# Ledger of designs, part 29: peptides against a protein of PDB entry 5HDT

Target 1, 163 residues: chain A of PDB entry 5HDT
Amino acid sequence: MVVKTFMDMDQDSEEEKELYLNLALHLASDFFLKHPDKDVRLLVACCLADIFRIYAPEAPYTSPDKLKDIFMFITRQLKGLEDTKSPQFNRYFYLLENIAWVKSYNICFELEDSNEIFTQLYRTLFSVINNGHNQKVHMHMVDLMSSIICEGDTVSQELLDTV
Target 2, 163 residues: chain A of PDB entry 5HDT as posed
Amino acid sequence: MVVKTFMDMDQDSEEEKELYLNLALHLASDFFLKHPDKDVRLLVACCLADIFRIYAPEAPHTSPDKLKDIFMFITRQLKGLEDTKSPQFNRYFYLLENIAWVKSYNICFELEDSNEIFTQLYRTLFSVINNGHNQKVHMHMVDLMSSIICEGDTVSQELLDTV

## One batch from the design tools (peptide; made by RFdiffusion4, then SolubleMPNN)

Design b1_p12_5_s4 (from b1_p12_5 with S1M S12K)
Fold by OpenDDE base, seed 3:
Structure b1_p12_5_s4 (fold): chain B 163 residues (1-163), chain A 12 residues (1-12)
Amino acid sequence: as target 1 above (163 residues)
Amino acid sequence: MKPVLNLGKPPK
């Protein structure tokens, strides 16, 4: 129910956004971010991606530490893109497509640990890229990485070494 | 914080 609700919600539905605000906040709790089931974590990541889309331009999460945890969490889920034959691949694709399209990681630029977040993202993407991915997957990965490079005022040497 | 673009629902 929750996943479908956020997927079907548009950015102009203010009444629904207000109704589900508390639910959006609870989805970022350690209970969900550290859930032992990998399928649950993937669903949580997709919901979080939808939350960033729906509540744009401002996410409902105000804590820099919480935002860091969320994006590090989403980055870890992207490792699932490696297996193109997985039954969950379509959801991993949805996650990638969403965050690339929305440019969700742009919210991290003003975080103190932005370089760490972007470094982990690039390392993850480069580690999962393979010949089994179609052109759309590759395009979303490139779009995501290029957007961060182009919009970043300063890039750490560690990030440059990753690229 | 840098604002996230309001791009609507992404295509499937």
Scores: peptide ipSAE 0.016, ipTM 0.625, DockQ to the pose 0.603
Fold by OpenDDE base, seed 5:
Structure b1_p12_5_s4 (fold): chain B 163 residues (1-163), chain A 12 residues (1-12)
Amino acid sequence: as target 1 above (163 residues)
Amino acid sequence: MKPVLNLGKPPK
């Protein structure tokens, strides 16, 4: 139910954005980010990606620590892209497509630990890339990584070493 | 916050 609600919501509906603000904040709680069910965590990640899409260019999460937790959480979910035969692969694809299109990770540039987040993202993406991925998956991965490099004022040496 | 693209849903 919650997943469908955010998937159907658009950026121009201020009334809906206000109505579901508390729900958006609640989805970023430890209860959901540390949920024991892997499929639930994937759904939560998709919802969070949609929240960033809906509230762009801003985000309802004002805490830098919370934002870091969210993006580290999303990065961990992207590991699921490795198995192209997984029943949940289409949802992992949705997650990748969304965050690449919206450039959601660019919110992290204002965070003190942005380089850590980007480094972990790059390592994760390079770890899961394989020959089983179609051209669309590869394109979204490249778009995501290129956007961060192009928008960043500086890139850490550690990040450069991963490329 | 640093702005991100305000494009909504990606193409299907």
Scores: peptide ipSAE 0.015, ipTM 0.615, DockQ to the pose 0.666
Fold by OpenDDE base, seed 1:
Structure b1_p12_5_s4 (fold): chain B 163 residues (1-163), chain A 12 residues (1-12)
Amino acid sequence: as target 1 above (163 residues)
Amino acid sequence: MKPVLNLGKPPK
């Protein structure tokens, strides 16, 4: 129910955004980010991606440490893109499409550990990309990576070594 | 979906 609510929510609905703010904050708790079930974690990641979409350009999470945890968490979920035959692949695709389109990771430029986050993202994407992915998946991966490079003032050597 | 994070809110 919660996931569906966020998926259908419009960015222009200020009343709904305020109503679900507390829920958005709770979804970023360690209980959900460290949930033992991988399918639950995927759903949480999709929900968090929708939250970033809805509240863009500003995330409802005020703690830099929490933001880092969230994006590191989302990055870990993207590993599921490697298996195109997985029954959960459509949700992994949704996650990728969402964060690429919204440019959600760009909020990380304000974080001290942005280089770590971007490095992990690139490593993850390069590790899972394969010939089994269709053109749309490839496009979203490229869009996500290129956006970060283009928006960044400086590209770290570590990130360059990853590419 | 609108890519909005880099699009500054138009000044209201």
Scores: peptide ipSAE 0.014, ipTM 0.607, DockQ to the pose 0.102
Fold by OpenDDE base, seed 2:
Structure b1_p12_5_s4 (fold): chain B 163 residues (1-163), chain A 12 residues (1-12)
Amino acid sequence: as target 1 above (163 residues)
Amino acid sequence: MKPVLNLGKPPK
């Protein structure tokens, strides 16, 4: 129910955005980010990605620490892209497509720990990328990484070593 | 979906 609600929500629907603001905030709680079920965590990640899409350009999360936790959480879920034959691969694809298209990670440039987030993202993507991925998956991965490099004012040596 | 989180672009 929650997943479908956010997937169908329009960015310009101010009434719905206000109505579901508390739900959006609640989805970023430790209860969901540390949920023991792997499939639930994937669904939570997709919902969070949709939340960033819907509330862009301003995320409803005001705490820098919370934003960092969310993006580190989303990054961990992207590890599921490694197995292209997984029954959940289509949902992992949705997550990747969403964050790449929306450029969700670009909000992290406002965080002082942005380099840590981007480094972890790049390490994760390079660890899961393989020849079994189709062209669209490769394209989204490249788009996601290139957008961050192109818009970043500074790139840490650690990030460069990762690439 | 719309790419709306670009640095340097005006907010919608």
Scores: peptide ipSAE 0.015, ipTM 0.613, DockQ to the pose 0.130

Design b1_p12_6_s1 (from b1_p12_6 with A1S S3K)
Fold by OpenDDE base, seed 4:
Structure b1_p12_6_s1 (fold): chain B 163 residues (1-163), chain A 12 residues (1-12)
Amino acid sequence: as target 1 above (163 residues)
Amino acid sequence: SKKKPVMNLGKP
């Protein structure tokens, strides 16, 4: 399974990283990012999150436009965190935990549209956060948002106003 | 490992 392959891969596995590089690139294609199945999109998002983890501190995606698409895509998937009773909640949690830990969105600081990405991320997180989430979920959400504020050289006033 | 598990763009 592709999902398990990336999930179990280590950053130091250079040979494997090279072997699966093409697969990583394919997963970022419009076919997957615009897949009609919500569950498939979630799996894709998790794979992409793992790819960012594996290839950190770099990303195999060289196109700024593609990177923007990916992070906007991941951000959209985070909406699934709202329903804590969803059968897929644990996978949404995995996605959140991963991107928070890896600080994947920090790549976006190099993008021209970083403020748009961060704004959308914050709006999404604030829209889904609720008292029904456990402490771990809250922690990851806070970590994700705080990392951007703390490490960002320039953060839009709009983003700061959401804090 | 030399590769950090997190994206560290470094603090200026």
Scores: peptide ipSAE 0.044, ipTM 0.708, DockQ to the pose 0.110
Fold by OpenDDE base, seed 3:
Structure b1_p12_6_s1 (fold): chain B 163 residues (1-163), chain A 12 residues (1-12)
Amino acid sequence: as target 1 above (163 residues)
Amino acid sequence: SKKKPVMNLGKP
């Protein structure tokens, strides 16, 4: 299965990374990013997160517009973290843990629309944070936001007002 | 050498 394939892949597997590069590119297509099934979109987001992990420190996606679409898409999926009782919560947790650890959003610093992406991320995280989350979830959210603040050269006033 | 699983980090 595609999800398991990327989840188990190692960064040192150069031949495998080359073999599945086309699949990685297709997963970022509008067909998957705009898929009508919410559970499918979550699985796609997890696969994309794994792709960023596997190909780190470089992303296989070369188009700035495509990168923006991907991170706006991932940000929208993070809304699912709000319901801690959902049967899909563990996959949302996996997504959060992955992107926080990999620091995937650091790619966005080179994008012209980085401010929009970071603003949307912060608004989304603050909208879903609640006291029902355990400490690990809170720490991953804080790690994700703190990394962007600490590594960014400038932050807009709008983003500062959100923090 | 292994790559770091963190974005924007070079290989050790």
Scores: peptide ipSAE 0.039, ipTM 0.671, DockQ to the pose 0.123
Fold by OpenDDE base, seed 1:
Formats: structure tokens, sequence, C-alpha cells
Structure b1_p12_6_s1 (fold): chain B 163 residues (1-163), chain A 12 residues (1-12)
């Protein structure tokens, strides 16, 4: 399974990283990003998160437009964190934990539409955060948001007004 | 194993 392959892959596995590079690129295609099944989209998001982890600090995606699409896609999946009783919650947690630790969204600072991406991310996180989440979920959400504010020299007033 | 680099913009 592709998802398990990337999940188990080490950042130091240079030969494997090269071997699966083409697969990583195809996973970002519209076919997967716009898949009609929400569970499939979640799996794709987790896989993309692992790809960012594996290839950090550089993403294998060279197109700014594609990167924007990916992060907007991942942001949309984070809405699933709202239901802690969902059978898919563990995968949503995995997604959140991964992108928070890797600081994947930091790639977006180089994009023209970074403010749009960060705004959507913050709006999404604030919309789903609730008292039903355990401390770990809250910690990852805070880490994700604070990292962007601390690392971004170009954080707009518009984003600050959203917070 | 020890975790490797995360995304970094290389701020001074």
Amino acid sequence: as target 1 above (163 residues)
Amino acid sequence: SKKKPVMNLGKP
C-alpha cells in the first residue's frame, strides 16, 4: 500500500526517496486532490504530509501553483478534526501531528498567495478546535499556528486580524 | 531514530 510505504519511510532512505519520487508527484494530481470519497482524500492528505516529512526541508513539488493546491487541500481535510468520535479521527490526528512537527506550511512563505493559505488554515483550525480535543491535539494546533507567526517576517495585518 | 530537519527558511 502506497500510504504505508511513505508512512514507514525514513528521511535518510535516499534510494527509496528517488524510487518513489514519481509516485509522490502523481499523488498531487487533480485525480487525487479532487477525489469524491472523503476517506480517500484523507489518506491522500496523510500521504502528502509524509512526503513533505520525508523530503524536508525541500518539497519535491516545484510548481508554486501545485504547492498552493496541495496546502489548500490539506487545510480542507483538517475540518475532519471537529468530530472526535469519528472512526477516521486517528488519521486526522496523524495528519495534524505530522504537519505541525514538520512545519510543512513554512514552504508557503515563498508563494505569492501565502496570506490566503495561512488565513484559510487559521480559520479552519479555529472552526474545529473545541473542548472535546485532548491536550495533544491542542498542542499541535498551537504549535502549527505559532510557528507560522514566529517564522514569518511577512505576516500580514490581515492574518493577524483573523487570529 | 533521531528526527531529521524540518522546514526551515534559514532566517539569520
Scores: peptide ipSAE 0.045, ipTM 0.708, DockQ to the pose 0.095
Fold by OpenDDE base, seed 5:
Structure b1_p12_6_s1 (fold): chain B 163 residues (1-163), chain A 12 residues (1-12)
Amino acid sequence: as target 1 above (163 residues)
Amino acid sequence: SKKKPVMNLGKP
């Protein structure tokens, strides 16, 4: 399974990284980002998160437009964190934990539309935060938001006003 | 030899 392949891969596996590079690129195609199945989209998001982890601090995606599409896509998936009783909640948790630890969104600072991406991320996180979330979920959300503020000398005033 | 798994912009 593709999900397991990237989940188990580490940064020093150069041969594997080269072997699965084309697959990583293919996972960012419109076919997967716009897949009609919600569960498939979640799995794709987790794979993309692992790809960012594996290739850090670089990313195999060289197109700014593609990177924007990917992070807007991941942001949309984070809406699934709202329902703590969902059967897929553990995968949403994995996604959140991964992107918070890797600081994946920091790649977006090189994009022209970074403020749009960060604004949408913050709006999404504040939208799904609730008292049903345990301390770990809250911690990862805070870590994710704090990392962007700390690294972002170009963060828009609009984003700051939402905090 | 392992790369840092965290995206860092290298700010001091």
Scores: peptide ipSAE 0.044, ipTM 0.707, DockQ to the pose 0.109

Design b1_p12_6_s2 (from b1_p12_6 with A1S S3K M7L)
Fold by OpenDDE base, seed 1:
Structure b1_p12_6_s2 (fold): chain B 163 residues (1-163), chain A 12 residues (1-12)
Amino acid sequence: as target 1 above (163 residues)
Amino acid sequence: SKKKPVLNLGKP
């Protein structure tokens, strides 16, 4: 399975990274990003998160528009964190943990629409955070949000209003 | 191999 392959791959696997590059690119196609099944979209999001991890510090996606689409897509999937009793919660946790640790969203600083992406991310996180989440979930959410604020050269007023 | 964040890998 493709998801398992990327999950087990590390950043030093140069030959494998090159071998699966085309697959990584195709996973960001509209077919997957707009798939009608929410469980499939979650798997795609996890795979994309691993791709960002593996190819760090630079994503294999060269199109700014595609990068925006991907991060808006990942942000939408994070809404699934709201239900801690969902059978898919462990995968949502994996997604959150991954993107928080890798600081994947920091790639967006180079995009023209970075403020839009960050605003949507913050709105999503604040909408799903609740007392049912354990300390690890809270920690990852805080790490993700604080990293963007601390590392950004400027923080928009819109983002500040969201916080 | 230890994975590193995107931000840290790009810093001198």
Scores: peptide ipSAE 0.030, ipTM 0.656, DockQ to the pose 0.121
Fold by OpenDDE base, seed 5:
Structure b1_p12_6_s2 (fold): chain B 163 residues (1-163), chain A 12 residues (1-12)
Amino acid sequence: as target 1 above (163 residues)
Amino acid sequence: SKKKPVLNLGKP
């Protein structure tokens, strides 16, 4: 399974990284980003998160438009964190934990539309935060938002006003 | 480690 392959891969495995590079690129195609199955989209998001982890601090996606599409896509998946009783919650947690730990969204600072991406991320996180979330979820959300604020010299005042 | 943060990697 593709999900398991990327989950088990580490950043220093150059041979594997090169072997699965084409697969990583293919996973960012419209076919997967616009897949009609919600559970498939969640799996794709987790794979993409792992790809960013594996290739950090760089990314195999060289197109700014593609990177924007990917992070807007991941942001949409984070809405699933709202329902803590969902059978898929643990996978949403994995997604959050991964991107917070890796600081994946910080790649977006090189994009022209970074402020749009960050604004949408913050709006999404504040929308889903509730008292039903445990301390770990809250911690990862705070870590994710704080990492972006630490680079606030490139963050819009509009975003800062929402905090 | 399998995880190295994008922002912190390479910084002292």
Scores: peptide ipSAE 0.030, ipTM 0.662, DockQ to the pose 0.138
Fold by OpenDDE base, seed 2:
Structure b1_p12_6_s2 (fold): chain B 163 residues (1-163), chain A 12 residues (1-12)
Amino acid sequence: as target 1 above (163 residues)
Amino acid sequence: SKKKPVLNLGKP
């Protein structure tokens, strides 16, 4: 129910955005980010991705530490892209497509620990990318990585070595 | 789509 609500919500729905703001904040709590069920964590990641989409260009999360936790969490979920035959692959695809299109990670440029976040993202993507992925998956991965490289004022040598 | 990305650095 929650997943469907955020998935169908429009950026211009101001009343709904205000109504579900507290829920959006609650979804970023440790209870959800550290949930023991892997499938629940994937759903949470998709919801968080939709929240970034809905509230763009401004995320409702004001704490830099919380934003870092969220993106490190989302990055960990992207490991599920490795198994293209998984029953949950379509949901992992949705997550990838969303964050690539919205350019959600670009909000991290304002964070002090942006290099850590981007490095972990790139390491994760390169660890799961394989020839079994279709063209759309490859395209979204490239779009996600290229956007960060092109829009970043400074890129660490560690990140460049990963690429 | 009328949706806006989180960060859209306009073309210089």
Scores: peptide ipSAE 0.031, ipTM 0.667, DockQ to the pose 0.118
Fold by OpenDDE base, seed 3:
Structure b1_p12_6_s2 (fold): chain B 163 residues (1-163), chain A 12 residues (1-12)
Amino acid sequence: as target 1 above (163 residues)
Amino acid sequence: SKKKPVLNLGKP
């Protein structure tokens, strides 16, 4: 399956990366980003996170608008972290852990709408953070937010008010 | 080879 293929792929597998590049690009299409099934959207988000990991330090997506759409999409999926008892929680955890470790959102610094993306991310994370989350979840959330603050040259007042 | 975050220098 596509999900397992990307999950198990190594960054050094150049031939495999080339082979699945077209599939990676296709997964960012509106068909998948706007899919009506929430479980499918979560799987797509995990695949996109793996794509950022595999193709680091450069994303295969060349369009700034497409990158914005992808990260706004991933941000929306993170809302699912609020329910720790969900049968899909492990996949939400995987998504969070991946994007925090890879620092995927740092690609957004090159985008004109980076402030909007980061603001939405912070609002989403703060809205879902609760005492029911274990320490690992909290650490990943903090790592994700701290990396953006530390590596960003400027942060809007609106974002500062959120923090 | 170690996995590299997006901000790492050089190719993975």
Scores: peptide ipSAE 0.028, ipTM 0.639, DockQ to the pose 0.109

Design b1_p12_6_s3 (from b1_p12_6 with A1S K2P S3K)
Fold by OpenDDE base, seed 3:
Structure b1_p12_6_s3 (fold): chain B 163 residues (1-163), chain A 12 residues (1-12)
Amino acid sequence: as target 1 above (163 residues)
Amino acid sequence: SPKKPVMNLGKP
């Protein structure tokens, strides 16, 4: 399946990365980003996270508008971290761990609407953080937010107000 | 050479 293919792919597999590039592009289409099934959207988000990992430091998506849509989409999926008892929590954890480790949101620094993306990310994370999360979840959330602050040259006042 | 798994905009 597509999910397993990207999850198991190595960055050094140049032939495979070239082979599945078109598939990666199709996964960012509106058909998948606006899919009515929330479980499908979560799987799509995990695939997109893996794509950013595999193709790092480059992004296979060339459109700034598409990149914005993708990261706003991923941010919306992170809301699912709130329910620690959900059957899908492990996949939400995978998504969080991946984007924190890869620092995939760093791609957004070159986007015109980077402040909007980061603001939405911080608001989402602070809205789902609770004492029911284990230390690893908290660590990944902190790592994700800290990496943006450390790598960012400028931070909007609105973003500062959320921190 | 293998690419870094972490996103780095400054790395070619």
Scores: peptide ipSAE 0.050, ipTM 0.727, DockQ to the pose 0.115
Fold by OpenDDE base, seed 2:
Structure b1_p12_6_s3 (fold): chain B 163 residues (1-163), chain A 12 residues (1-12)
Amino acid sequence: as target 1 above (163 residues)
Amino acid sequence: SPKKPVMNLGKP
């Protein structure tokens, strides 16, 4: 129910955005980010991605530490892209497509630990990217990585050297 | 008009 709610919601649904704001905040709690079930964590990641889409350009999460936790969490979920034949691959694809299109990670440029977040993202993407992925997966991965390099004024040379 | 679903980077 929660997954469908955020998936179908658009940015112009002001009343709904206000109604589900508390839910959006609770979904970023340690209870969900550290949930023991891998499938639950994937659903949470998709919901968080939709929340960033719905509330763009302003995320409802005001804490820099919380934002870091969220993006480190989302980055960890992207490991699931490695197996294109897994039952949950479509949700991993949705996650990738969403964050690439929304440019969700761009909010991280304002975070103190942006280099850590981007480094972990790039390492994760390069660890899972393979020739078995279709063109769309590759496109979204490239779009995600290139947008950060091209849009980021705060991307350090050290980060570029590690990529 | 629909809002662009992209994060604002504070570009001039």
Scores: peptide ipSAE 0.057, ipTM 0.739, DockQ to the pose 0.104
Fold by OpenDDE base, seed 1:
Structure b1_p12_6_s3 (fold): chain B 163 residues (1-163), chain A 12 residues (1-12)
Amino acid sequence: as target 1 above (163 residues)
Amino acid sequence: SPKKPVMNLGKP
């Protein structure tokens, strides 16, 4: 399983990182990002999150346009955090925990459309956050949002107005 | 030793 492969891999697995690099690149293709099945898209998002973790602090994706597509894609998947009783909630939690811990969105600061990406992320998080979420979910959401504000070289007033 | 698996390692 592709999902299990990346989930179990760490940054010190140099040979494996090279072996699965092509797979990592293919997972970011339009075929997967625009897959019609919602559950498949979630699995793809989790794989992409693990890829960012494994290859940190550098991403294997060199195209700014591709990076934008990926993070806009991941952001859209985070809408699934709203339903805490869905069978897939644990995978949505995994996605959130991963991207918050890795600070994967921080790579977006180098993109021209970083403000658009962060704006969509914040809007998405604020749309799904509620008192029904446990403390861990809240913690990861806060960590994700605060790290972008605190660690970014430039934070637009537009983004601040959104918060 | 394992690498720190986070982005922007140069920042606090």
Scores: peptide ipSAE 0.050, ipTM 0.733, DockQ to the pose 0.114
Fold by OpenDDE base, seed 5:
Structure b1_p12_6_s3 (fold): chain B 163 residues (1-163), chain A 12 residues (1-12)
Amino acid sequence: as target 1 above (163 residues)
Amino acid sequence: SPKKPVMNLGKP
């Protein structure tokens, strides 16, 4: 299974990283990013999060447009954190935990449209935050936002004013 | 050139 493959892979597995590079690239295709099944899109997002973890501090995606598409895609998936009673909540939690720990969104600072990506991320997080979330969820959300602010010499004042 | 992004490497 593709999900298990990337989840179990570590950053020092150079042979495996090379072997699955084409799969990583394929997972970022429109076929997967625009997949009609919501649960499939969540799995794809988790795989992409693992790919960023595995290939950190670089990403195998060389196209700035593709990177933008990926992070906008991941941001959309984070909306699923709102319903804590969802059968898929634990997988949404995994996604949040991963991208917060890896600081995956920090790669967006190299993108021309970084402010757009960060704005959408913050709006999404603030829209789903509620008192039903446990402390760990809140911590990961704060860590995710703080990692961007700490690099924030390039963060727009407009975004900072919304915090 | 843009500064290389800061991402965590390896989980302890």
Scores: peptide ipSAE 0.044, ipTM 0.709, DockQ to the pose 0.732

Design b1_p12_6_s4 (from b1_p12_6 with S3K)
Fold by OpenDDE base, seed 2:
Structure b1_p12_6_s4 (fold): chain B 163 residues (1-163), chain A 12 residues (1-12)
Amino acid sequence: as target 1 above (163 residues)
Amino acid sequence: AKKKPVMNLGKP
């Protein structure tokens, strides 16, 4: 399974990273990013999060447009955190925990449309955050937003005012 | 100048 492959891989697995590089690139294709199945999209998002972790501090995706598409895609998946009773909640939690710890969105600071990406991220997080979430979920959400703010010499004042 | 991304390495 692709999901298990990337989830179990560490950053020092150089041979495996090379072996699965083409798969990593394929997972960012429109076929997967625009897949009609919601569960497939969630699995793809988790894989992409792991790919960012594995290949850190660099990303195998060299196109700024592709990176934007990926992070907008991941942001859309985070909407699934709103339903704590969902059978897929654990995978949404994994996605959140991963991107918060890795600080994956920090790659976006080099993108021309970074403010758009961060704005959508904040809007999404604020739309799903509620008192029903456990402390760990809240912590990861705060960590994710705080990391961007702390690195925010490139963050627009307009975005800061909305936070 | 654009700020370089800072990502965590080597999760324990």
Scores: peptide ipSAE 0.038, ipTM 0.679, DockQ to the pose 0.751
Fold by OpenDDE base, seed 1:
Structure b1_p12_6_s4 (fold): chain B 163 residues (1-163), chain A 12 residues (1-12)
Amino acid sequence: as target 1 above (163 residues)
Amino acid sequence: AKKKPVMNLGKP
């Protein structure tokens, strides 16, 4: 199982990271990012989040366009946090927790379209955040948003106006 | 396990 493989992998596992590098690259293909099944897309997003985790601080994806596609994709999946009663909620939580802790979106500061990515992220988070979420979910959402504001000197006033 | 490096760009 690909999902389990990346989930269980440690950042210090250099040999394993090299072994599964090609798989990591293929998971970012349009075939997976545009998969018609919503549950499959969620699994792909979790895998991508784990890939960013284990390869941190360097992403294995070298194309700026591909990185943009990936983060726009992950952002779209976060909409699933809205339904706390969904059978898939635990995986959405895992996705949120992972990207918040890893600060994966910080890679986007090097992209030309960083403002677009961050804007979509903030809009998505504010659209799904509600009092039905437990404190841990709220904490991760706040951590994710505050990290971008605090660490990014490239954050535009336009983005701040959307918050 | 002890958590490792994250995507921290650092402050200027």
Scores: peptide ipSAE 0.044, ipTM 0.709, DockQ to the pose 0.095
Fold by OpenDDE base, seed 3:
Structure b1_p12_6_s4 (fold): chain B 163 residues (1-163), chain A 12 residues (1-12)
Amino acid sequence: as target 1 above (163 residues)
Amino acid sequence: AKKKPVMNLGKP
């Protein structure tokens, strides 16, 4: 299965990374990003997160517009963190943990629409964060937000108003 | 050389 393939892959697996590069590119297509099934979209988001991890510090996606679409897509999936009792919560947790640890959103700093991406991320995180989340979830959310603040040279007023 | 798992960090 594609999901397990990327999840179990290491950064040192050069031959495997080359073999599955085209698959990684196809997973970012509109077919998957706009898939009507929310569970499929979550799996796609987790795969994309793993792709950023595996290919770090470089992303295989060369188009700035595609990168924007991917991160806006991942941001939308994070809304699923709100329901801690969902059968899919563990996958939402995996997504959050991965992107926080990898600092995958850092690639957005070089994008023209970085402020839009970060603003949407912060709005989403603040909309879903609640006292029902355990300490690990809170920690990952804080790590994700603080990393962007600390590494960003400029922050828009809109983002400042959100924080 | 093993790559760093964090985005935008160079190889060791």
Scores: peptide ipSAE 0.039, ipTM 0.666, DockQ to the pose 0.123
Fold by OpenDDE base, seed 5:
Structure b1_p12_6_s4 (fold): chain B 163 residues (1-163), chain A 12 residues (1-12)
Amino acid sequence: as target 1 above (163 residues)
Amino acid sequence: AKKKPVMNLGKP
C-alpha cells in the first residue's frame, strides 16, 4: 500500500527516497488531487504530508504552481476535522499532527501566492475549531498557526483580519 | 544522522 510505504519511510532511506521519487511526483498529479472519492483524497493528503516529512527541509516538487496546488489541496482536506465523530477523524488528526510538526507550510514562504495560501489555511482552521476537539487537536492547530506568524516577516492585512 | 524533519527558513 502506497500510504504505508511513505508512512514507514524515514529521511535516511536514500535508496528508497530515490526509488519512490517518481511515485511522490505522481501523487501530486491532477488525477489524485482531483480524485472523485473523498476518502482517497484524504489518503493522498496524508501521503503528501509524509513526503514533505521525508524530504524535509526540501520538497521534491520543483514547480511553484504545483506546490500551491498541493497546499490548497491539503487545506481543503483539513475541513474534515470539524466532525469529531467521523470514522475518518483519526486520519484527519494524523494529517494535522504531521503538517504541524513538520511545519510543512513553511515551504510556501517562497511562493508568490503565500499570503493566499496562509489566509485560506487560517480561515479553514477557525471554521472547524470547536469545543468538541480535545487538547491535542487545539495544540496542533495553534502550533501550525503560530509557526507561520513566527517565520513570516510580513502577513497580509486579510490574514490579520482573520486572526 | 537524520535530517531535521522541520521546515526552517534559517531564522533564530
Scores: peptide ipSAE 0.044, ipTM 0.706, DockQ to the pose 0.109

